# Peptides against a protein of PDB entry 3S8F, part 211

Target 1, 157 residues: chain A of PDB entry 3S8F
Amino acid sequence: VLTLFVAVPSLMTAFTVAASLEFAGRLRGGRGLFGWIRALPWDNPAFVAPVLGLLGFIPGGAGGIVNASFTLDYVVHNTAWVPGHFHLQVASLVTLTAMGSLYWLLPNLTGKPISDAQRRLGLAVVWLWFLGMMIMAVGLHWAGLLNVPRRAYIAQV
Target 2, 166 residues: chain B of PDB entry 3S8F
Amino acid sequence: DEHKAHKAILAYEKGWLAFSLAMLFVFIALIAYTLATHTAGVIPAGKLERVDPTTVRQEGPWADPAQAVVQTGPNQYTVYVLAFAFGYQPNPIEVPQGAEIVFKITSPDVIHGFHVEGTNINVEVLPGEVSTVRYTFKRPGEYRIICNQYCGLGHQNMFGTIVVKE

## One batch from the design tools (peptide; made by RFdiffusion4, then SolubleMPNN)

Design b2_p22_3_s1 (from b2_p22_3, 10 letters changed)
Fold by OpenDDE base, seed 2:
Structure b2_p22_3_s1 (fold): chain B 157 residues (1-157), chain C 166 residues (1-166), chain A 22 residues (1-22)
Amino acid sequence: as target 1 above (157 residues)
Amino acid sequence: as target 2 above (166 residues)
Amino acid sequence: SELISSLLASSLAAGADGLALS
């Protein structure tokens, strides 16, 4: 009940963020339906991290609706599907947002900009984290649909 | 130019909000479609049934594991299962192949899981509540029952067995 | 304002649907 109630406001927030990104991209010279995406600062880990988090949040959010639906939850409840959902929501969105925030916060706190090496390393960390998270999440969701249980060291498949 | 920027932002927000609403309806439609076409008979129907977890081991149909399997009709059985820390009773549960089995599962202590490998039987078992699951085993053999709800230090070792006989 | 009202109504409807599906 709560999940479905919160779903609409969450979508509103998410798409408002998307609107802000479009505006920012267009201000940076992006044109067309998708050209604004390319214009966004993909060289900044403080930007890339939370955006990747948002991308992971999309399937995770959809999964939230599934998990909150009684009939559909019957299929996925207490299976590996649920951890898959968690990793998209927490380890992707929340964690990547935290990482991005750190890349913004530290330079501001220290008064020193990050070096180019640190920036590149940060980008690598964020992208690798996202990649690993997507692989794990897909695997967990797949396993869950195959009735692999959570909180168990066993599997029937 | 604050006015120009504000107007532009609003335009983008309106577009994205419209898209958001559209996606919402898509999700609702997908859920509705799934419910309408693929959910019939998937979840066994049952009435809310309560039991006293403090006495369930002492009296009633769960008290004697030897009497846990009750034939209720031709090729129909009810199995009264206790999920407890840390195991299941009866263990093993012996049922005939092809029979319609109604599992009535409860717990005398904490919340447990009742997940039967190789089947779609996967329910939580709450103390004071009877979980009812209907299933027909089409294949003979042994089916392992696992607990997929954390129930204490011995959770990982909490297993049972259903033996389906020809 | 109308959009906000519509979104709020949609949110309430979604909540009601969630209750029905629970």
Scores: peptide ipSAE 0.014, ipTM 0.706, DockQ to the pose 0.066
Fold by OpenDDE base, seed 3:
Structure b2_p22_3_s1 (fold): chain B 157 residues (1-157), chain C 166 residues (1-166), chain A 22 residues (1-22)
Amino acid sequence: as target 1 above (157 residues)
Amino acid sequence: as target 2 above (166 residues)
Amino acid sequence: SELISSLLASSLAAGADGLALS
C-alpha cells in the first residue's frame, strides 16, 4: 500500500490536466458528460498529438504501478511487457508531445501559420502514429502476459 | 472573469481528484486480484546469498557440473546453475518430473537472464549474488532456458535446456 | 487475457464513475 502512494502525486497531476481539458471544452461550448470532449480543437495537430499521448499514458501509468509492485514486477520483468510499457510512456506520450510542440513552435518561430494541407497531414501523422503505437503496445503487453521474453528473438507461444 | 474561471477550474479539479483517489484503490484491488490468480508456480525466495564470482568456477557447488544436481530430499533437489557468456552449466539440466526443484543460479562474469520457457521462471542473474527459484515440473520433456538480459555479442544464441524425466 | 479483460473492464467502470462525480 505504501509503495503505491508514490503514484498519488502523479495521479493528482494527471487528473488536474484532465480537469483543465474539461474546463477548456466547456468554455468552447461543450455541454453534458461528454460534450466537452467534442468541443476541444481536434482539428489542430498541436493539440491532438499531446492529448493522444496522454491517452496512451493512462494504460502506461497503470503499467508503471504494476512494474513498481515488487511481486507483480517479478511476473512481468524482462518480458515483452516492459518494452510495451516503454513504448506507451516514451514513444507515445513523450514523442507525441514533442510532435505537437513542433506543430506549435514552428509556426510561431517563422511567423507563418501552417497551411491547411500541412495541418491535415499533421493530423494524419499524429493519428497514425498513435494507432500504430497502441497496436504495438497492446501486442507487447499481451505477449508479456504470455511470458514472451524481451531481448530474445524466439518464444514458445 | 478570472475569479469565476478559477473557481470553476477548482470545482472540476475536486471532482477529478476524487476520481484519482478512487482509481488508486481500484489499482490496489486489481493488484490484489492479479496476485491471487497469476503468481502460482514459481516461488522466488531466500535471503540474500553472496558468492565470489572470481572463484565460483573453481570451488564450491557450482564448480563441477556433474555434481550440480543435488538431492536434498525424497522428492526435492537443488540445482546449482551457472549462467555465463554464453551458455548455462550444467547443460542439459536433468531433473525428475514432479520433484520440487530449487535452482541456485549465479554468474561468473556479467549479468545474465534465466528464463525457462513453458514456466514462469524468470530471474536476472548477477555476479556475486545467488538467485533462488523454486519450481516443480509437472510435465516431462525439454524446457528451453533463454537469456533475456543482454550480455554481449553472443547473447542472442545463449540457450540452455532442462530435461524433465518421467 | 483475463488480466487484460479485468483491467479494461475496471478502468472503464472507474472512468464512468469518475466522470459521474465531476
Scores: peptide ipSAE 0.014, ipTM 0.748, DockQ to the pose 0.031
Fold by OpenDDE base, seed 5:
Parts: structure tokens; C-alpha cells; sequence
Structure b2_p22_3_s1 (fold): chain B 157 residues (1-157), chain C 166 residues (1-166), chain A 22 residues (1-22)
């Protein structure tokens, strides 16, 4: 019940952010239904990181609803599914948002702009992190559906 | 200019909010559907039952592992299981194939898990509460019980066995 | 698992539809 209650404002916030991104993309010359996405500043790790975090949060949020569902939770509770959910929420959204924030914050605090090399490295780090998190999350969710137990080193599969 | 920008933002917000609301209703509908139909394989929880964890080892149906398996009908058994640091009793749990087994599980110490491999039995065991799970083993053999709730230094080695006899 | 899969599939489909409305 509480999770579902929190889901409402969370979704509102998420889609408000999406609306802002669409607006920004269109201001940058993006056209069409999806053209605005391409127009976003994908060359900036401070932008890319939190956006990737948000993308990871989508399946994580869906998983949250699953975990809060009485009938569906029976299937996934105390399985590898749960760590998969956590890693999407914490290691993806929160961590990537923090990383992105640092890419903006540190240059401003130090007064030293990041070099092009540092920018490219930052992009690589963020994308690799996201990719790794997605692989792990998919694996954990899949394992959970196969009834691999949480907090155990053994599994029947 | 500012007014135009504001209107544009509102237009996008309206679209995304509409989508958000639609998705919310879809999720609620799906949850409602699952609740209404009851997911296949769900083991219904029993009525809330409490027990004194400080005396459960000394008196009552959990006190003697040799008396833990009780035949309640021609093809029905109740098994009184203790999950403790760090194991299960009785161990092994011996039950007949094809019989309806009602597990009554509790703990004398801390929270444990009761996850039976090869089955959908997966419950947390709380001291002071009795977890009730119904299951019928269709295949004979050994089924391992795994503790999937951290319970101390020996957690990783906390296993039990259910032996299903033909 | 089937219900979870259907939930995810429906969510993705609904998402695509929602984006099409914008």
C-alpha cells in the first residue's frame, strides 16, 4: 500500500522530468516523436549519467510494484530478483545520478573545466557502468524468476 | 516569449502526465487482476498463529522431533518444524509422496528462512509466529531446505532435508 | 513468472503508446 502510494508522486516526477527533456530536446532542434531524444546533449557525462539512471529506474520501478503486489511478491520474494531490483534503484539511478552530479559539481567547485579527454573518459565510464548494471540486473532478475534464493551461495538451477 | 515557453512546457507536461496516469491505471488494473484471480501456485497463508519462542523447544508439538510428523488424515500430515541457529528439526523431514503436507514452522531464536528447493515453498520464519504452508510432493526424493534470511555466522551453512518416500 | 512477463510487456507497450501520444 505504501509503495503504491509513493508510486504516484514518483511517476509524476519521472514523467515531469521526461517532459522537461522533451522540451529541451525540441529547443535544441529535435523534431518528430523521437527526434528530440537525439537532440539532447549526449556528449555531456553530467547529462548522460542521470538519464541512464532514469532509464534503469524504469524497470526498477516496475519491479517495485511487483514487489509490492501480494500475489506477485510470492514469486520473487527472497530470491535473486530482489537484489536485482536494488541494484537498479541504488547502483543505477542513485549512483549514476551522483556520478553525473560530480561531473557538473567538481568543475564548478574547482573552477577548472574538464578537458575533452576527461569528458570522453567520463562518458565511457558512465556508459560502461550502465551496461554492467543492466547485465547484472537482468541476470539477477532472471535468476530470481528461476527461484534462485537470496542470501544463499547455492541454487537448484 | 516567456509566455510561449511556458505554454510549450505545459503542453509536454500534459502529454507525459496523461501517459503517467494511464500507466498507473494499467498497473493498478494488473494488480487487481492478480489479486482477483490468485496467481497459480500461490500457497495461501494460514491464519495468524502465535507461540512462545522461549518454551517452544520444551513443550508442545515442536518439542520432540520424533513426534514432529503427525498424520492428520489418510493422506494428510502436519509437520512441526523448528528453524533455529543453525539448522532445522526434524532433519530429515520424512513425508509420503502424494500426501498433503501442512508445515507448521516457527523459530526459537531469530528470524530464519524456509526455502525448499524444487518447490514454491518460500517463507520467512519469525520467532513467536507460526508459518503455515501447504504442499503436496508429487515426486519422491530429497528436497533441500535453505535459509534465505541472514540469521548469524552459521547462516550460509544452515540446511535441512525433506525426504519424500514412495 | 508469466504474470511478471506480461506486466513488463504491457508496461513497455503502454510506454510506447504513451510516447506516441506526445
Amino acid sequence: as target 1 above (157 residues)
Amino acid sequence: as target 2 above (166 residues)
Amino acid sequence: SELISSLLASSLAAGADGLALS
Scores: peptide ipSAE 0.015, ipTM 0.720, DockQ to the pose 0.031
Fold by OpenDDE base, seed 1:
Structure b2_p22_3_s1 (fold): chain B 157 residues (1-157), chain C 166 residues (1-166), chain A 22 residues (1-22)
Amino acid sequence: as target 1 above (157 residues)
Amino acid sequence: as target 2 above (166 residues)
Amino acid sequence: SELISSLLASSLAAGADGLALS
């Protein structure tokens, strides 16, 4: 239980970012409890990618708490749960943030804006990536809870 | 105007920080609930037992696979298992149905896994340490042991079998 | 296999719902 305090700085950071998103959305005209979300620039892959990464990081972070818990780790350790966890953390947050950063960085470095076609393609890429990541992550976590071992090519279920 | 914007940002941050703290308490509560209601069958960690991995094959209870299964009491057994590159010994491990089995597992070489399908037995096996797991097999049959910790080129083929006899 | 299929179907459904934000 005490290990949960390790999550405090990460949670503070995550929700500070969320606060920034809410502020940005409200500056863009969003109102109400959820209207600010719709007001965010979802047409920009440089924005969408890291945000999707953050969304994937939420269950990953919760999983991190589970993995750090002595008793709960007994259930999930060395099962497919663990790969599910770090794929959420690395393949979602880190990778999507990197992808989003490239959509911002390359136009700035080259001095050439991305075309509308490139923008749309970028959106498709990051959304499909996120979808695939969620499918895999849910599958791995579920398999892990069913005691499917990691680092093995066979499983009972 | 800038100051007002700054204050607005701080207000949002405070709100989300409060939410963060609330979520922390939710997590603690969920863990506490899980521990309170779902601890049946959980094998607690025992005292750390050490062994010399360099001599474990030559002397001691792990040295002879034929003597690995030791009856320690009525319907109670201790099984001394070696996880090595790349297999388990004894293999198969033969135990009676319904008996309380204490597995004492160690490694002479590198870290291995000891995952028994169809059971909640899942431990890492470290050279120099003895992993202790207590389990009672309720159903007869064969239970596969899987190494779930990478241990080298033959890791993927490292399997064992527990045969539970009526 | 049925469990995997069910899991995949559920994951796809959840993913599709998430894409509504795009």
Scores: peptide ipSAE 0.018, ipTM 0.763, DockQ to the pose 0.025

Design b2_p22_3_s2 (from b2_p22_3, 12 letters changed)
Fold by OpenDDE base, seed 1:
Structure b2_p22_3_s2 (fold): chain B 157 residues (1-157), chain C 166 residues (1-166), chain A 22 residues (1-22)
Amino acid sequence: as target 1 above (157 residues)
Amino acid sequence: as target 2 above (166 residues)
Amino acid sequence: SDLISSLLAQSRQAGLDGLALS
């Protein structure tokens, strides 16, 4: 139980970011329980990418709690569950954040805004990336729960 | 103006922090529930047992694969298993169905995995430490041992077999 | 250092033996 408190700072940080998003959405005219979400700039890949990364990070973080728990780690350790976890953390949050950063950085470095076509392409890229990562992650976690071993080319199931 | 904005942000932060704490308790509750409902499948951690990896092949209970399976009581056995680059010994491991088996697993070289398909046996094997796992095979047949920890160039081919006899 | 050397030597030999059998 004490190890679970390690998650507190991360949760605090994550939900502080969420709070900022809600505030921003409401400033942009969003109202109600979910209206603020729609008001966020979903047309900007520099925004969408890291937000999708954060969304992927949520189940990954929950998995981190599982992995850090002595009793539950026995179930999932060295199974496909583990790759599923860090793909959410690294290939989702970190990678999408990097992608989003590029969508912001390159226009600033070049002094040229991205074209509308580039913007649309960027949106497609980050959404497809996110979707693919979620499918893979769910599959890996599921396989892990079915006792598929990590670092092996064979499995019982 | 800035002060008002700051207060507004704080209000949202407080709400989300409350949510975060609630989620933390949900996670704890889920863990507690899982432990409460799945107690039969929980294998408690044993005491840390040390061994000298430099001599484990030459002396002691792991030295002779022919003597690796030791009957310790009625329908109770201890099996001394070495995980090494790149295999297991003894191989195969022969045990009777329905017997309580205590696996004592160690490594003479590097870290390996010991994953037995069809069971919940899945432990890392560290040189210098003895992993202890208790299991009872209810079904006869062959159970494959898989190394699920990278241990070198031959890792992918590192397999063993447990043969459970009627 | 002695432990490391011994482990490396044993591991190497075990690896060679394992590869020969595979």
Scores: peptide ipSAE 0.007, ipTM 0.766, DockQ to the pose 0.013
Fold by OpenDDE base, seed 5:
Structure b2_p22_3_s2 (fold): chain B 157 residues (1-157), chain C 166 residues (1-166), chain A 22 residues (1-22)
Amino acid sequence: as target 1 above (157 residues)
Amino acid sequence: as target 2 above (166 residues)
Amino acid sequence: SDLISSLLAQSRQAGLDGLALS
C-alpha cells in the first residue's frame, strides 16, 4: 500500500522532469517529436549522469511496484531479482546522480572549471557505468525470474 | 503571448500524458506476462501460527525428526521442518510422489530461508512463526533445500534434501 | 486468454532457448 501510494507522486515527478527536459531541448533548438532530445547538453557529464540514472530508475520503479504486489512478490522475493532492483535504484540512480553532482560541485567549490579532457573522461565514465549497470541489472532480473536464489552461490540453472 | 505559451505547454503536457497512458498499459502487460508465466501453481500461505522457539526442539511436532512426516490423509502428508543454524531437519525429508505435502516450517534460532530447487517453494522462516506451504511433487528425485536468508557464518553451506519416492 | 498465454509462454521459451537455459 505504501509503495503504491508513493508511486503516484514519483510518477508525477518523473513526467514533470521529462516535460522540463523537452521544454529545455526545444529552447535549445530541438524540433519535432524527438529532436528536442538531441538538443539537450549531452556533452556535459553533470547532465548526462543524472539523466541516465533516471532512465535506469524507470524499470527499477516498475520493479518496485512488482515487489509490492503480493502475488508477484511471491515469484521474485529473495531471488536475484531483488539485487537487480537495488542496483537500478541505488547503484544507478543514486550513484549516477552523485557522480553528476560531483561534476558540478567540484568546479564550483574549487573555482576552477573542468578541462575538456576531464569532461570527456567524465562522459566516458558515466556511460560505461550506465552500460555496466544495465547489463548487471538485466542479468540479475532475468536470473531472478529463473528462480536463481538471492544470497546463495549455487543455482539450479 | 500568454495564450501561445499556454498552448505550447498544453501540447507538451498532452503528449506526455499520452505517453504516460501508453506506458501504463505496457506495465500492466508486463505484470500480466509475469503472472501468466511465473505464478502458475502458487502455493497458498497458511494462517498465522506461532510457536515458542525456545521449546520447539523439546516438545511438539518438531521435537522428533523421526516423527516429522505425518500422514494426514490417504494421499496427504504434513512435514514438520526445522530450519536451524546450519541445516534442516529432518534431512533428508522423504515424501511420496504425487502426494499433497504440507510443510510446516519454523526456526529455533534465527531467520532462515527455505528455497526448494525445482519448485516454487520459497519462504522465509522466522523464529516463533510457523510457515505453511503446500506442494505436490509430480516427479521423483532429490530436491535441494537452499537457505536464501543470511543466518551466520555457516549460511553458505546450509542445505537440505527432499527425497521424493516413487 | 489461451492465445495470449500461449504467446507469452512461447516468448519465454524463446528467451530460455536463446540463453541455452532450461
Scores: peptide ipSAE 0.000, ipTM 0.726, DockQ to the pose 0.018
Fold by OpenDDE base, seed 3:
Structure b2_p22_3_s2 (fold): chain B 157 residues (1-157), chain C 166 residues (1-166), chain A 22 residues (1-22)
Amino acid sequence: as target 1 above (157 residues)
Amino acid sequence: as target 2 above (166 residues)
Amino acid sequence: SDLISSLLAQSRQAGLDGLALS
């Protein structure tokens, strides 16, 4: 229980970000409980990338609590569950945030906006990356629950 | 405008923070629920036992693989296992079906894994420390031991076998 | 919460079944 209190600052930060997104969406004309989500700039890969990263971070964060729990960690430790967690935290959130940052940074550094083709390509890359990561993560977590070992090329199941 | 925006942000933050705290309790509740409904396979931490990794091969219960399996009582055995680069000893480990087996596992060199397929046995093996795992094999057959902790160039080929006899 | 609990329980049970554990 004491260990779980470590999650408090992280949760506070995460939901503060969510609050910022809601505020931004409402400023853009979104109304209602979910209307603000639709109002966000989903046509901008620099925005979509980190947001998708955040979405992946939600189950990853939950997994972090599991991994930090003494009794539950016994079940998942050194199984495929762990790399599944990593791919959500690093390969999704961190990587997508980096990608999003790049989509913002390069146009600003060059002083030239990205073309429409580049924008569409960027969106495709980000969404495909997210989709692939989610599929992989689900597979790894599932395999982990089936006691597939980490760092092994072979498994009984 | 900035002041209005600031107030609005604070209002949203307060709402989401409340939600955050609620979710924290939900997570704790879910963990508690999971533990209450799925208690099988949880092995409590045992007493810390230390050994000298530099001498474990020469003296003590791990020194002779032929004497690694020790009957400690009726239908009860202790198996002294070494995980080393790159294998396990004894190999195979032969134990009877239905007996309570206490594995005492240590390493003379680096950190290894001890993952037994078909079971919930999965521990890291640290030099200088004895890992203790208790298990009863209900089904006869061969159970593969897999090293799931990187231990060097031969890590991927580090396997052992537990043979459960009727 | 109920859905999450159910999914978690089902997943855990599936793992145990796969290992032939109770």
Scores: peptide ipSAE 0.007, ipTM 0.772, DockQ to the pose 0.025
Fold by OpenDDE base, seed 4:
Structure b2_p22_3_s2 (fold): chain B 157 residues (1-157), chain C 166 residues (1-166), chain A 22 residues (1-22)
Amino acid sequence: as target 1 above (157 residues)
Amino acid sequence: as target 2 above (166 residues)
Amino acid sequence: SDLISSLLAQSRQAGLDGLALS
């Protein structure tokens, strides 16, 4: 129970970022409860990448609560569930944030803006990466629930 | 202006903080619901028991694989299992069908896993600690034990067998 | 354990059905 309180600062941080996104969207002319989302710069891979990372982090964070639960961890511990969680947290959020950071950083460091073709390619890469990671993560979590062991090359299922 | 922006950000932060707290309660509720509906599958952890990993092979209940299965009562057994690099002892572990089995598992060397296929038995085995798991095998047959905690170069080949007899 | 086993079996079967596997 006490371990679950660790989720509080994490959630606060995550939703603080969400607050920043809402503010940004509204500054860009978005209105209403959800209109600010559409107003965000979805044409910029430097923006899209970390946002997709955040989206992947949502189920990952939920899984973190499960993993931190004493009773529920018994079910999922050292199964494929765990690497599923890691891939959402590291291979989606961290990796996509790094990708997005590069899309912003490199043009600034070199003084050369990315071409439109590079921008479009970047968007495609980020979205495809996200899609692939979601498929993998769902598969790993599902396999984990079916008691497929972690760190083993064989399973009954 | 900057002041207006800061005020707006604060308002959004307050809203999302409230949402975050709400979501926290949702997650807690989901956990509670899961526990309430799926309690039958949860095996409570036993009390922490310590053992000296440097002597566990020489003396005590884990020292002799032939004496590893101990009948403690009518249709009740305790099985003292060692997980080591790279295998399990005794191997195979022979137990009766329908009997309540208490596994007492420890390691003389490094951390191992004890994952029994076809069951919900899945524990880490730490040197110096005894993992206790209670289980009743309803079906006869062979159950493979898999090490699911990396323990060295032979980790992938570390298997055991539980034979449940009619 | 029976409930969990049943749910897992149902989940697996649903997955197999979805993939047109037996």
Scores: peptide ipSAE 0.007, ipTM 0.745, DockQ to the pose 0.016

